# Peptides against a protein of PDB entry 3VA4: the designs that were tried, part 48

Target 1, 107 residues: chain A of PDB entry 3VA4
Amino acid sequence: EPIGQLRLFSGTHGPERDFPLYLGKNVVGRSPDCSVALPFPSISKQHAVIEISAWNKAPILQDCGSLNGTQIVKPPRVLPPGVSHRLRDQELILFADFPCQYHRLDV

## One batch from the design tools (peptide; made by RFdiffusion4, then SolubleMPNN)

Design b2_p10_6_s4 (from b2_p10_6, 8 letters changed)
Fold by OpenDDE base, seed 3:
Formats: sequence, C-alpha cells, structure tokens
Structure b2_p10_6_s4 (fold): chain B 107 residues (1-107), chain A 10 residues (1-10)
Amino acid sequence: as target 1 above (107 residues)
Amino acid sequence: SLADALRAAA
C-alpha cells in the first residue's frame, strides 16, 4: 500500500490527479515509465525524484537537472539540481509551472 | 495562473 501521495492540482491541462508514493524512488517526469507521470512538454523525461526510505522518515525530493526546474512554494526557492530537500507534510511544489502537493498517508 | 498565485502567497 502507498505511504505517501503527490497531488497534481487541476489546471488548463485537466483535472486533479493523485499519484501514490511508495518506499524507494518515485520518479517524477514526462516519461510514461515514471511513478509520477506528467505527460507535458515542459516537464523533463526524468524531472525529479521523491525518495522514501522509511514510513517514519521525511521523503527526500531531488531535482534531476530538469530543464524548467523544481521549486518549493513556502518559502519560495528553486531547488539546486541534485541537492536533497526533505519534504514536509503538505508541502507545495512546482515542477516547472505545475503546482503539486505532497502529503503523507495515514497508514 | 494557479502557479503564479501560489508563488505570490509565499
């Protein structure tokens, strides 16, 4: 069963989508093979990765050298490629211009 | 856009 979730908010691209997150590496990208597949041209094939090492540890978000970047909303900052960022519950993230939200599931 | 609104709220 999933232990986290990434929500892609609704927009011009379509309705809201929820992606389950599991232990290990959850790749975010345009490639259909990604755990979080965002089939949009501004998203890199392998854009970022959310790694969950244990159910009781904060996930790590890392940009994979994406073309259009990965940003945290509060406080606002661009994530340097390859630098680990510990995700907080309810964290708001921008992959390129696509707003998303991470939350841990109550399992 | 929604993205812009979120950034502005930060």
Scores: peptide ipSAE 0.139, ipTM 0.723, DockQ to the pose 0.049
Fold by OpenDDE base, seed 2:
Structure b2_p10_6_s4 (fold): chain B 107 residues (1-107), chain A 10 residues (1-10)
Amino acid sequence: as target 1 above (107 residues)
Amino acid sequence: SLADALRAAA
């Protein structure tokens, strides 16, 4: 059962998409086998990871040394590779230039 | 749109 959700906002790439997030490591990347598959050339094959250790703990986001980076929008921050960032509910994230939002699900 | 605003933040 999904613990969270990552929403990719609509854009030139197409409509909005929602990706379920589960306990464990949810890899964000261009590779089709990623939990959050973003099949766009500016996204690294393995771009970032969202790790959820428990339903009642904030997920941890880490950039995986991506080419075009991972950023938090509010407050603005570029995430250094491998540095843990604790996600807040409704947090706005940029993977390269793709805007996304993390949402904790009520389960 | 919100998406556009977020892209501008990059």
Scores: peptide ipSAE 0.145, ipTM 0.733, DockQ to the pose 0.059
Fold by OpenDDE base, seed 1:
Structure b2_p10_6_s4 (fold): chain B 107 residues (1-107), chain A 10 residues (1-10)
Amino acid sequence: as target 1 above (107 residues)
Amino acid sequence: SLADALRAAA
């Protein structure tokens, strides 16, 4: 069962999409085998990772040295590659210039 | 863009 959800907001790229997040590593990237596959040129093949532990359902987000970066919206902050960021429920994230939102599921 | 709007709202 999914523990979280990552929502890609609608935009010029197309409609809104929701991606389930599971225990372990959820890779965000352009590659089609990523858990969160964002097939856009500005997204790195392996852009970032959202890791969820069984002991703490609050995910850890890390940028994987992406070309166009990963940012937190509020407060605005660029995530340095490999630095752990603990996601808050409803947190707004930019992968490159694509706005997303993390949502913790009630499970 | 939506991304820009979100940044502005921060």
Scores: peptide ipSAE 0.140, ipTM 0.729, DockQ to the pose 0.049
Fold by OpenDDE base, seed 4:
Formats: C-alpha cells, sequence, structure tokens
Structure b2_p10_6_s4 (fold): chain B 107 residues (1-107), chain A 10 residues (1-10)
C-alpha cells in the first residue's frame, strides 16, 4: 500500500499527476522505469530519490546530482547532491522547474 | 509560471 503521494502540479507540460510512494526508494526521474516518472527534458534520468523507511515515516529526499537541481520552496533551499532532507507533510518541492507537493497518507 | 508563484509565496 502507498504510504505517501507526490503530486505534480499542472502546467505547460500537462495536467496534474499523482504518484504513489512506497516503502524503500522511490526514484524521481525522466527514465520511464522510475517510481516517479517525469518524462521531461529538464529532468535527469535519475534526478532524485525519496526514501521511506519502516521506522521513520518522514521520507528522506536526496538529489542525485541532477543537472537542473532540486529545491525546497519554504524555506527556500537548494539541495546539494546526496544531502538528506526530511520531507514534511505538504512540503513543496521543485524538481528542475516542476513544482510538486508531498502528501503523507494515513494508513 | 506556477513555479515562480510558489517561490514568491514562500
Amino acid sequence: as target 1 above (107 residues)
Amino acid sequence: SLADALRAAA
């Protein structure tokens, strides 16, 4: 069962999309086999990873050395590659220029 | 853009 959700807001790329997040590593990237597949040129094939553990319900977000970066919106923060960021519920994230929001699911 | 709007709202 999904433990969280990543919402990609609507934009020039198309409509809103929701991606389920599961225990373990949820890779965000342009590659079609990513858990969160964002098939856009500005997204790296393996852009970032959202890892959810059984003992820590708060996901850990790490940029994977992406070309166009990963940012937290509030407070504003550019994530250096490989540095762990604990996601808060309703956190707003930019993968390159694509705004997303993490939502914790009640399970 | 929406991304810019979100940044501005921070």
Scores: peptide ipSAE 0.139, ipTM 0.736, DockQ to the pose 0.049

Design b2_p10_7_s1 (from b2_p10_7, 5 letters changed)
Fold by OpenDDE base, seed 1:
Structure b2_p10_7_s1 (fold): chain B 107 residues (1-107), chain A 10 residues (1-10)
Amino acid sequence: as target 1 above (107 residues)
Amino acid sequence: SFPAVEVRPS
């Protein structure tokens, strides 16, 4: 059962997409086997990871050494590779130039 | 509104 959601906002790439997030590792990347598959050239094959634990449902976001980076929008911050960022509900994230939003599901 | 990011193909 999904306990979170990552929304990719609509843009020139196409319409909005919602990705369910589950306990464990949710890999964000261009590779099709990623939990959050973003098939765009600016996204690294394995770009970032959102990890959710049963004992702490607030996700941890880490950039995986992506080429074009991962950023938090408010307040603006580029995430150094491998450095944990605890996601807040409704957090706005840039994977490369793709804006996304994390949403905690009430389940 | 989101900040502009310069990107390269990966």
Scores: peptide ipSAE 0.467, ipTM 0.932, DockQ to the pose 0.959
Fold by OpenDDE base, seed 5:
Structure b2_p10_7_s1 (fold): chain B 107 residues (1-107), chain A 10 residues (1-10)
Amino acid sequence: as target 1 above (107 residues)
Amino acid sequence: SFPAVEVRPS
């Protein structure tokens, strides 16, 4: 069962989408085999990864050297490639120009 | 609100 959720907000690309997050590596990217598949040109094939090592630990977000970057919204911060960022519940994230929100599920 | 970013096709 999913431990977290990554919400892609609605926009010009289409409606809102919710992606379940599981233990292990949840790859964010344009490639269709990504756990969080964002099929948009501005998203790198392998853009970022959300790693959940345990249900009781904050997930770790890392940019994978994406072209258009990964950013935390509040406070604004561009994530350097490969640097671990612990996700807070309700964290707002930009993958390129796509706003998303991480939500911890009560499981 | 979200910041505006300049993007290119990847």
Scores: peptide ipSAE 0.240, ipTM 0.832, DockQ to the pose 0.984
Fold by OpenDDE base, seed 3:
Structure b2_p10_7_s1 (fold): chain B 107 residues (1-107), chain A 10 residues (1-10)
Amino acid sequence: as target 1 above (107 residues)
Amino acid sequence: SFPAVEVRPS
């Protein structure tokens, strides 16, 4: 059962997509075997990771040394590679130029 | 709205 959700907003790439997030490491990247597969040139093969250690704990987002970076929208912040960022519910994230939103699911 | 990001193919 998914613990959270990552929404990729609609854009020139197509309609919005929702990705389920599970306990453990949810890799965000261009590689097709990523939990959150974003098959776009600006996304690194392994771009970032969202780690969920427990259903009642905030997930941790880390950039994996991506080429085009990972940013928090409000307040604006570029995430240094490998530094843990605790995700807030409804947090808006940019993976390169792709806006996404994290949502905590009720479980 | 979201900030503009200049990107390169990876």
Scores: peptide ipSAE 0.468, ipTM 0.931, DockQ to the pose 0.964
Fold by OpenDDE base, seed 4:
Structure b2_p10_7_s1 (fold): chain B 107 residues (1-107), chain A 10 residues (1-10)
Amino acid sequence: as target 1 above (107 residues)
Amino acid sequence: SFPAVEVRPS
């Protein structure tokens, strides 16, 4: 069962989409086989990874050397490639120019 | 509103 959710906000690209997040690696990227598939040109094929472990259900977000970057909104921070960022519930994230929000599920 | 980001096709 999903431990978290990543919401892609609605925009010019289309309507809101929700992606379930599971234990292990949840890859964010343009490639269709990504757990969080964002099929947009500005998103790298493998853009970022959200990793969730059983020992620490707070996800770890890492940019994978994406072209257009990954940012945390509050406080503003561009994530250097490969540097771990521990996600907080309701955290707002930019993958390239696409705003998303992480939501922790109570299971 | 979110920060504006200049992007290129990847």
Scores: peptide ipSAE 0.461, ipTM 0.931, DockQ to the pose 0.932

Design b2_p10_7_s2 (from b2_p10_7, 5 letters changed)
Fold by OpenDDE base, seed 5:
Structure b2_p10_7_s2 (fold): chain B 107 residues (1-107), chain A 10 residues (1-10)
Amino acid sequence: as target 1 above (107 residues)
Amino acid sequence: SFPKVEVVPS
């Protein structure tokens, strides 16, 4: 059962997509085996990770040393590789040039 | 709106 959701907004790449997030590590990347597979050239094969250690804890986002970076939109912040960022509900995130939104599910 | 990011293929 998913605990959260990562929404990729629609764009020139295609329609909106929703990715379920589960307990443990949800890898964001271009590689097809990633939990959040973003098959786009600007996304690193292993771009970032959203780790959910418990249902009642805020997920932790970490950039994995991606080429084009991971950013928080409000307030604007580029995430240094490996530095933990606690995700807020409705957090807006840029993986490279792809805008996404984290949503906490009421489960 | 979102900030514009200059990207290269990775």
Scores: peptide ipSAE 0.534, ipTM 0.945, DockQ to the pose 0.962
Fold by OpenDDE base, seed 4:
Structure b2_p10_7_s2 (fold): chain B 107 residues (1-107), chain A 10 residues (1-10)
Amino acid sequence: as target 1 above (107 residues)
Amino acid sequence: SFPKVEVVPS
């Protein structure tokens, strides 16, 4: 069962989409086999990873050396590639120019 | 609102 959710907000690209997040690595990227598939040109094939462990259900977000970057909105921060960022519930994230929000599920 | 980001196709 999913432990979290990543919401892609609606925009010019289309409607809102929700992606379930599971234990292990949830890859965010343009490639269709990504757990969080964002099929947009500005998103790298493997853009970022959200890793969730059983020992620490707070996800760890890492940019994977994406071309257009990964940012945290509040407080504003561009994530250097490979540097771990612990996600907080309701955290707002930019993958390239696409705003998303992490939501922790109570299971 | 969200920050504006200049992007290019990746």
Scores: peptide ipSAE 0.276, ipTM 0.870, DockQ to the pose 0.960
Fold by OpenDDE base, seed 1:
Structure b2_p10_7_s2 (fold): chain B 107 residues (1-107), chain A 10 residues (1-10)
Amino acid sequence: as target 1 above (107 residues)
Amino acid sequence: SFPKVEVVPS
């Protein structure tokens, strides 16, 4: 059962897409086997990871050494590779140039 | 709105 959601906002790439997030590692990347598959050239094959634990349902976001980076929008911050960032509900994230939003599901 | 980011193909 999904306990979170990552929304990719609509843009020139196409319409909005919602990705379910589950307990464990949710890999964000261009590779098609990623939990959050973003098949765009600016996204690294394995770009970032959102990890959710059963004991702490607040996700941890880490950039995986992506080429074009991962940023938090408010307040603005580029995430150094491998450094944990605890996601807040409704957090706005840039994976490369793709804006996304994390949403905690009420389950 | 979101900040603009310069990107290259990865």
Scores: peptide ipSAE 0.519, ipTM 0.942, DockQ to the pose 0.963
Fold by OpenDDE base, seed 3:
Structure b2_p10_7_s2 (fold): chain B 107 residues (1-107), chain A 10 residues (1-10)
Amino acid sequence: as target 1 above (107 residues)
Amino acid sequence: SFPKVEVVPS
């Protein structure tokens, strides 16, 4: 059962997509075997990781040294590679130029 | 609304 959700907003690439997030490491990247597969040139093969250690703990987002970066929208911040960022519910994230939103699911 | 990000193919 998914613990969270990552929504990719609609854009020139197509309609919005929702990706389930599970306990453990959810890799965000261009590679097709990523938990959150974003098959776009600006996304690194392994771009970032969302780690969920428990259903009642905030997930941790880390950029994996991506080429085009990972940013938090409000307040604006570029995440340094490998530095843990605790995700807030409804947090808006940019993976390169793709806006996404994290949502905590009730489980 | 989201900020515009300059990107290059990776």
Scores: peptide ipSAE 0.514, ipTM 0.941, DockQ to the pose 0.963

Design b2_p10_7_s3 (from b2_p10_7, 5 letters changed)
Fold by OpenDDE base, seed 2:
Structure b2_p10_7_s3 (fold): chain B 107 residues (1-107), chain A 10 residues (1-10)
Amino acid sequence: as target 1 above (107 residues)
Amino acid sequence: SFPEVEVVPS
C-alpha cells in the first residue's frame, strides 16, 4: 500500500525511524496528527508536505512556512515556502536540523 | 555528513 518511505536518520534524538508515504498528502510536522510525525521542538506543527499523485510519478515536497525551514542536501537548496520540489529517489532532506531520506518503494 | 543549521523551538 505505501508508495514511498521517508527515513529519519538516527541521531541524538534517538534511533532511525521509517515512515510510510501514501497517495495524497503526507504532512510532515510536530503535530501527532501528521502522517510523518516528528515530535521535536524545532519542527513546526505542520512543517512540510509530501504529495504523491501517482505511484509512477515523483513526489512533490513543499515547505509549509516552517520556522526552521526545509532544505535539500545535494545540491544544497533551501526550499522557499509553498514552492514545489520534485523528490528524486534517495533524496536527502533536512527538516530543520533533522536529516531524512526519501525512498521510492517497488510495489 | 549533513549541513549544520541553527534552529530554535517552534
Scores: peptide ipSAE 0.056, ipTM 0.751, DockQ to the pose 0.958
Fold by OpenDDE base, seed 4:
Structure b2_p10_7_s3 (fold): chain B 107 residues (1-107), chain A 10 residues (1-10)
Amino acid sequence: as target 1 above (107 residues)
Amino acid sequence: SFPEVEVVPS
């Protein structure tokens, strides 16, 4: 069962999409085999990773050296590649120019 | 609103 959810907000690219997040590594990227597949040219094939452990259900977000970056919206912060960021519930994230929101599921 | 950035295909 999913531990969290990543919502891609609607925009010029299309409608809102929700992606389930599971224990382990949830790769965000343009590649179709990514757990969070964002099939947009500005997204790197393997853009970022959201890792969730059983011991700490708060996800860890890392940029994977993406071309167009990963940012936290509040407070504004560009994530250096490979640096861990602990996601808070309802956290707003930019993958390149695509706004997303993490939601923790109560299971 | 969200920050707007100029991006290119990756």
Scores: peptide ipSAE 0.051, ipTM 0.744, DockQ to the pose 0.928
Fold by OpenDDE base, seed 3:
Order: C-alpha cells, then sequence, then structure tokens
Structure b2_p10_7_s3 (fold): chain B 107 residues (1-107), chain A 10 residues (1-10)
C-alpha cells in the first residue's frame, strides 16, 4: 500500500501523472526502472530520491547530483546534492524544469 | 506558480 504520492503536473509533455510512493527509497529519474520514471531529456537517469522510513515520518528528499538540479518552490531553494530535505505535505518540487507535488496519503 | 529553469539534456 502506498504511503505517499508524487504528482507530475500537466504540461507540454502531456497530462498529469500520479506516482505512488512506498516505504524505502523511491528513485526519481529518467531511467525506466525508477520508481518515479520521468522520461524526459532534462531529467538525470537517477535524478533524486525520496526515502520514506515510516508511515508516520516525513519523507526525505535528496538530489543525487543531477545535472539540472532539484528545487523547492516555496520558498525558492536549490537543494545541494546529497543533502537531506524533509518533505512537507503538499510541497511543490521542481525536478529540472518539471513541477511536481508531494502528497501524504492517509494510511 | 512554477518558475522556468534553463536546462540542457542530461
Amino acid sequence: as target 1 above (107 residues)
Amino acid sequence: SFPEVEVVPS
């Protein structure tokens, strides 16, 4: 059962997509075997990781040294590679130029 | 509100 959700907003690439997030490491990247597969040229093969250690703990987002970066929208902040960022519910994230939103599911 | 970022293929 998914613990969270990552929504990729609609854009020129197509309609919005919702990706389930599970306990453990959820890799975000261009590679098709990523938990959150974003098949776009500006996304690194392994771009970032969302780690969920428990259902009642905030997930941790880390950029994996991506070429085009990972950013928090409000307030604006570029995440240094490898530095843990605790995700807030409804947090807006940019993976390169792709806006996404994290949502905590009720479990 | 989603700011545009200059990116290149990776």
Scores: peptide ipSAE 0.050, ipTM 0.743, DockQ to the pose 0.956
Fold by OpenDDE base, seed 5:
Structure b2_p10_7_s3 (fold): chain B 107 residues (1-107), chain A 10 residues (1-10)
Amino acid sequence: as target 1 above (107 residues)
Amino acid sequence: SFPEVEVVPS
């Protein structure tokens, strides 16, 4: 069962989508085999990873050296490649120009 | 919250 959720907000690209997040590595990227597949040109094939090591630990977000970057909205921060960022519940994230939100599920 | 940046295909 999913431990978290990543919501892609609606936009010119299309409607809102919710992606379940599981234990382990949840890869965010344009490649169709990514756990969080964002099939948009501005997203790198392997853009970022959300790693959940345990249900009671905050997920770790890392940019994978994406072209257009991964950013935290509040406070504004560009994530350097490979640097761990501990996600807070309701965290707002930009993958390139795509706004997303992490939500911890009550499971 | 972020300044506008150019986004190109990756």
Scores: peptide ipSAE 0.044, ipTM 0.723, DockQ to the pose 0.719

Design b2_p10_7_s4 (from b2_p10_7, 5 letters changed)
Fold by OpenDDE base, seed 5:
Structure b2_p10_7_s4 (fold): chain B 107 residues (1-107), chain A 10 residues (1-10)
Amino acid sequence: as target 1 above (107 residues)
Amino acid sequence: SFPVVEVRPS
């Protein structure tokens, strides 16, 4: 059962997409085997990871040394590779130039 | 709105 959701907002790339997030590592990347597959050239094959260690704990986002980076929107922050960022509910994230939003599911 | 990010193909 998914514990969270990552929403990719609509844009020039296409329509909005929602990705379920589960316990463990949810890899964000261009590779098709990623939990959050973003098949766009600006996204690294293994771009970032959202790790959920427990249902009652905030997920941790880490950039995996991506080419175009991972940023938190408010307040603005570029995530250094491998540095843990605790995601807040409704957090707005940029993976490269793709805006996304994390939200916790009521489960 | 979101910040503009200059990107390269990865």
Scores: peptide ipSAE 0.486, ipTM 0.937, DockQ to the pose 0.963
Fold by OpenDDE base, seed 1:
Structure b2_p10_7_s4 (fold): chain B 107 residues (1-107), chain A 10 residues (1-10)
Amino acid sequence: as target 1 above (107 residues)
Amino acid sequence: SFPVVEVRPS
């Protein structure tokens, strides 16, 4: 069962989508085999990774050297490639120009 | 409200 969720907000690209997050690596990217597949030109094929460990369910977000970057909204921060960011529940994230929200599931 | 981001096709 999923232990987290990443919500892609609705926009001109289409409706809202919710992606389940599991233990291990959850890759965010344009490639269709990504755990969080965002099939949009501004998203890198391997854009970012959300990693969740068994001993600490708080996810670690890292940008993978994406072209258009990964940002935290509040407080605003551009994530340098490969630098770990611990996600907080309800945290708002920009992958390129696509706003998303992380939600920790109660498990 | 979200920041406006300038993007390029990847």
Scores: peptide ipSAE 0.477, ipTM 0.935, DockQ to the pose 0.965
Fold by OpenDDE base, seed 3:
Structure b2_p10_7_s4 (fold): chain B 107 residues (1-107), chain A 10 residues (1-10)
Amino acid sequence: as target 1 above (107 residues)
Amino acid sequence: SFPVVEVRPS
């Protein structure tokens, strides 16, 4: 059962997509085997990871040394590679130039 | 709205 959700907003790439997030590591990247597969050239094969250790704890987002970076929108912040960032519910994230939103699900 | 990000193919 999913613990959270990552929404990729609609854009020139196409319509909105929602990705379920589970306990453990949810890899964000261009590789098709990623939990959050973003098949776009600007996304690194292994771009970032969202790790959820428990249903009642904030997920941890880490950039994996991506080429085009990972940013938090409000307040603006570029995430240094490998540094843990605790995600807030409804947090807006940029993976390269793709805006996404994390949503905590009620479980 | 979101900030504009300059990107390169990876």
Scores: peptide ipSAE 0.488, ipTM 0.936, DockQ to the pose 0.960
Fold by OpenDDE base, seed 4:
Structure b2_p10_7_s4 (fold): chain B 107 residues (1-107), chain A 10 residues (1-10)
Amino acid sequence: as target 1 above (107 residues)
Amino acid sequence: SFPVVEVRPS
């Protein structure tokens, strides 16, 4: 069962999409085999990773050296590649120019 | 509203 959810907000690309997040690595990227597949040119094939461990279930977000970067919105912060960022519930994230929100599921 | 990000195709 999913432990969390990543919401891609609606925009010119189309409607809102919700992606389930599971224990282990949830890869965010343009490649269709990514857990969070964002099929947009500005998204790197392997853009970022959200890793959730069994022992703490709080997600760790890392940019994977993406071309257009990964940012936290509040407070504003560009994530350096490979540097772990512990996601807070309801955290707003930019993958390139695509705004998303992490939500911890109540399970 | 979100920050404006200048992007290139990747």
Scores: peptide ipSAE 0.480, ipTM 0.935, DockQ to the pose 0.930

Design b2_p10_8_s1 (from b2_p10_8 with P1A V9E)
Fold by OpenDDE base, seed 1:
Structure b2_p10_8_s1 (fold): chain B 107 residues (1-107), chain A 10 residues (1-10)
Amino acid sequence: as target 1 above (107 residues)
Amino acid sequence: AVPAPPPPEL
């Protein structure tokens, strides 16, 4: 049962996609074996990680030293590599040039 | 609404 969801908004790449997030490490990246696979050239093979704990439902987002970065939209903030950011429900995130939104699921 | 991101480096 997924604990959260990451939505990739529609764009020139195609329609909206929803990715389930589970307990533990959810890797965001271009590699096809990533939990959140974003098969786009501007995304690093291992771009970022969203980690969800069994004891704290609030996910931790970390950039993995990606080439094109990870940003929080509101308020605007570039995430330094390896620095933990606690995601809020409905938070908007940019992975490189791709806007996404985190949603906490009620489970 | 989401702002337009800066151009990426490919």
Scores: peptide ipSAE 0.062, ipTM 0.738, DockQ to the pose 0.096
Fold by OpenDDE base, seed 5:
Structure b2_p10_8_s1 (fold): chain B 107 residues (1-107), chain A 10 residues (1-10)
Amino acid sequence: as target 1 above (107 residues)
Amino acid sequence: AVPAPPPPEL
């Protein structure tokens, strides 16, 4: 059962997409086998990871040494590779130039 | 060196 959601906002690439997030490792990347597959050339094959250790804990976002970076939007901040960032509900994230939003599901 | 990411949007 998904306990979170990552929304990819609509843009020049196409319509909005919602990705379910589960307990464990949710890999964000261009590779098709990623949990959050973003098939765009500016996204690294293994770009970032959203790890959810427990349903009652905030997810941890970590950039995996991506080429074009991972950023939080408010306040603007580039996430250093391999450094854990605790996600806030409704947090806006940039994977390269692709805006996304994390949402905690009420399950 | 890794290039700087684009500025935040939204």
Scores: peptide ipSAE 0.044, ipTM 0.681, DockQ to the pose 0.298
Fold by OpenDDE base, seed 4:
Parts: sequence; structure tokens; C-alpha cells
Structure b2_p10_8_s1 (fold): chain B 107 residues (1-107), chain A 10 residues (1-10)
Amino acid sequence: as target 1 above (107 residues)
Amino acid sequence: AVPAPPPPEL
């Protein structure tokens, strides 16, 4: 059962997409094996990870040493690789040049 | 590494 979702906003790449997020490790990346598969050349094969535990309602986002980076939009912050960031509901994230939004589901 | 682009206007 999904605990959250990551929304990829529409853009030149195509329409909006919603990805379910589950307990444990949700990898964001270009690789088709990723939980959040973003098949775009500017996205690293394993770009970032959103980890959700049973103990913490708020997910933890980490950049995995991506080439083109991960940012929080407001307040603006570039995430250093491997540094944990607690996601807030409705938080806006840039994976490379792709804007996304985290949404917590009521489960 | 290439720095991430600036955030879009939302």
C-alpha cells in the first residue's frame, strides 16, 4: 500500500506522472528498475532515494551523487550527496531540471 | 558534476 506519491509535473517531456511511494527505499533515477523511473538523459541511473520508515511519517530524501543534482525549491537548497533531507508534505523538488512534488497519502 | 538548474517559476 502506497504511503506517499511523487508527482512529476508536465513539461516538454510529456504529461504529468504520479509515482507511488512505499515503505523502505524508493529510488529515483533513469534506470527502469527504479521505483520512480524518470527515463530522461539528465537524470542519473540512480539519482536520488526517498526512504520511508515505519517510525517516521516524513520521508527522507538523499541525492545519490547525481550528475545534475537535486534541489529543494522553497526555500531553495541544493542537496549535497548523501545528506538527509526530511520531506514535508507538498514539498517541491528538482531532480536535475525536472520539477516534482511529494504528497503524503492518508493511509 | 554539473550544477542543477535554477528552480522554475511556480
Scores: peptide ipSAE 0.040, ipTM 0.688, DockQ to the pose 0.402
Fold by OpenDDE base, seed 2:
Structure b2_p10_8_s1 (fold): chain B 107 residues (1-107), chain A 10 residues (1-10)
Amino acid sequence: as target 1 above (107 residues)
Amino acid sequence: AVPAPPPPEL
């Protein structure tokens, strides 16, 4: 069952979408085989990864050397490729120009 | 390489 959720906010691309996050590696990218598939030109085929090691641990976000980057919104910070960032519940993330929000599910 | 865009207002 999903342990977390990544919300893609609505925008010019279309309506809001929610992606379930599971134990292990949840790849964010343009490729259709990604766990979090964001089929947009500005997203790298394999853009970032959200790794969840346990239900009671904060997920780790890493940029995978994406072209247009991964950022934390509050406070603003660009994530260097391969550097681990522990996600907080309700954290706002920018993958390229696409705003998202991580939500921890109560399971 | 292109720079990341500024964060949106959320």
Scores: peptide ipSAE 0.041, ipTM 0.688, DockQ to the pose 0.404

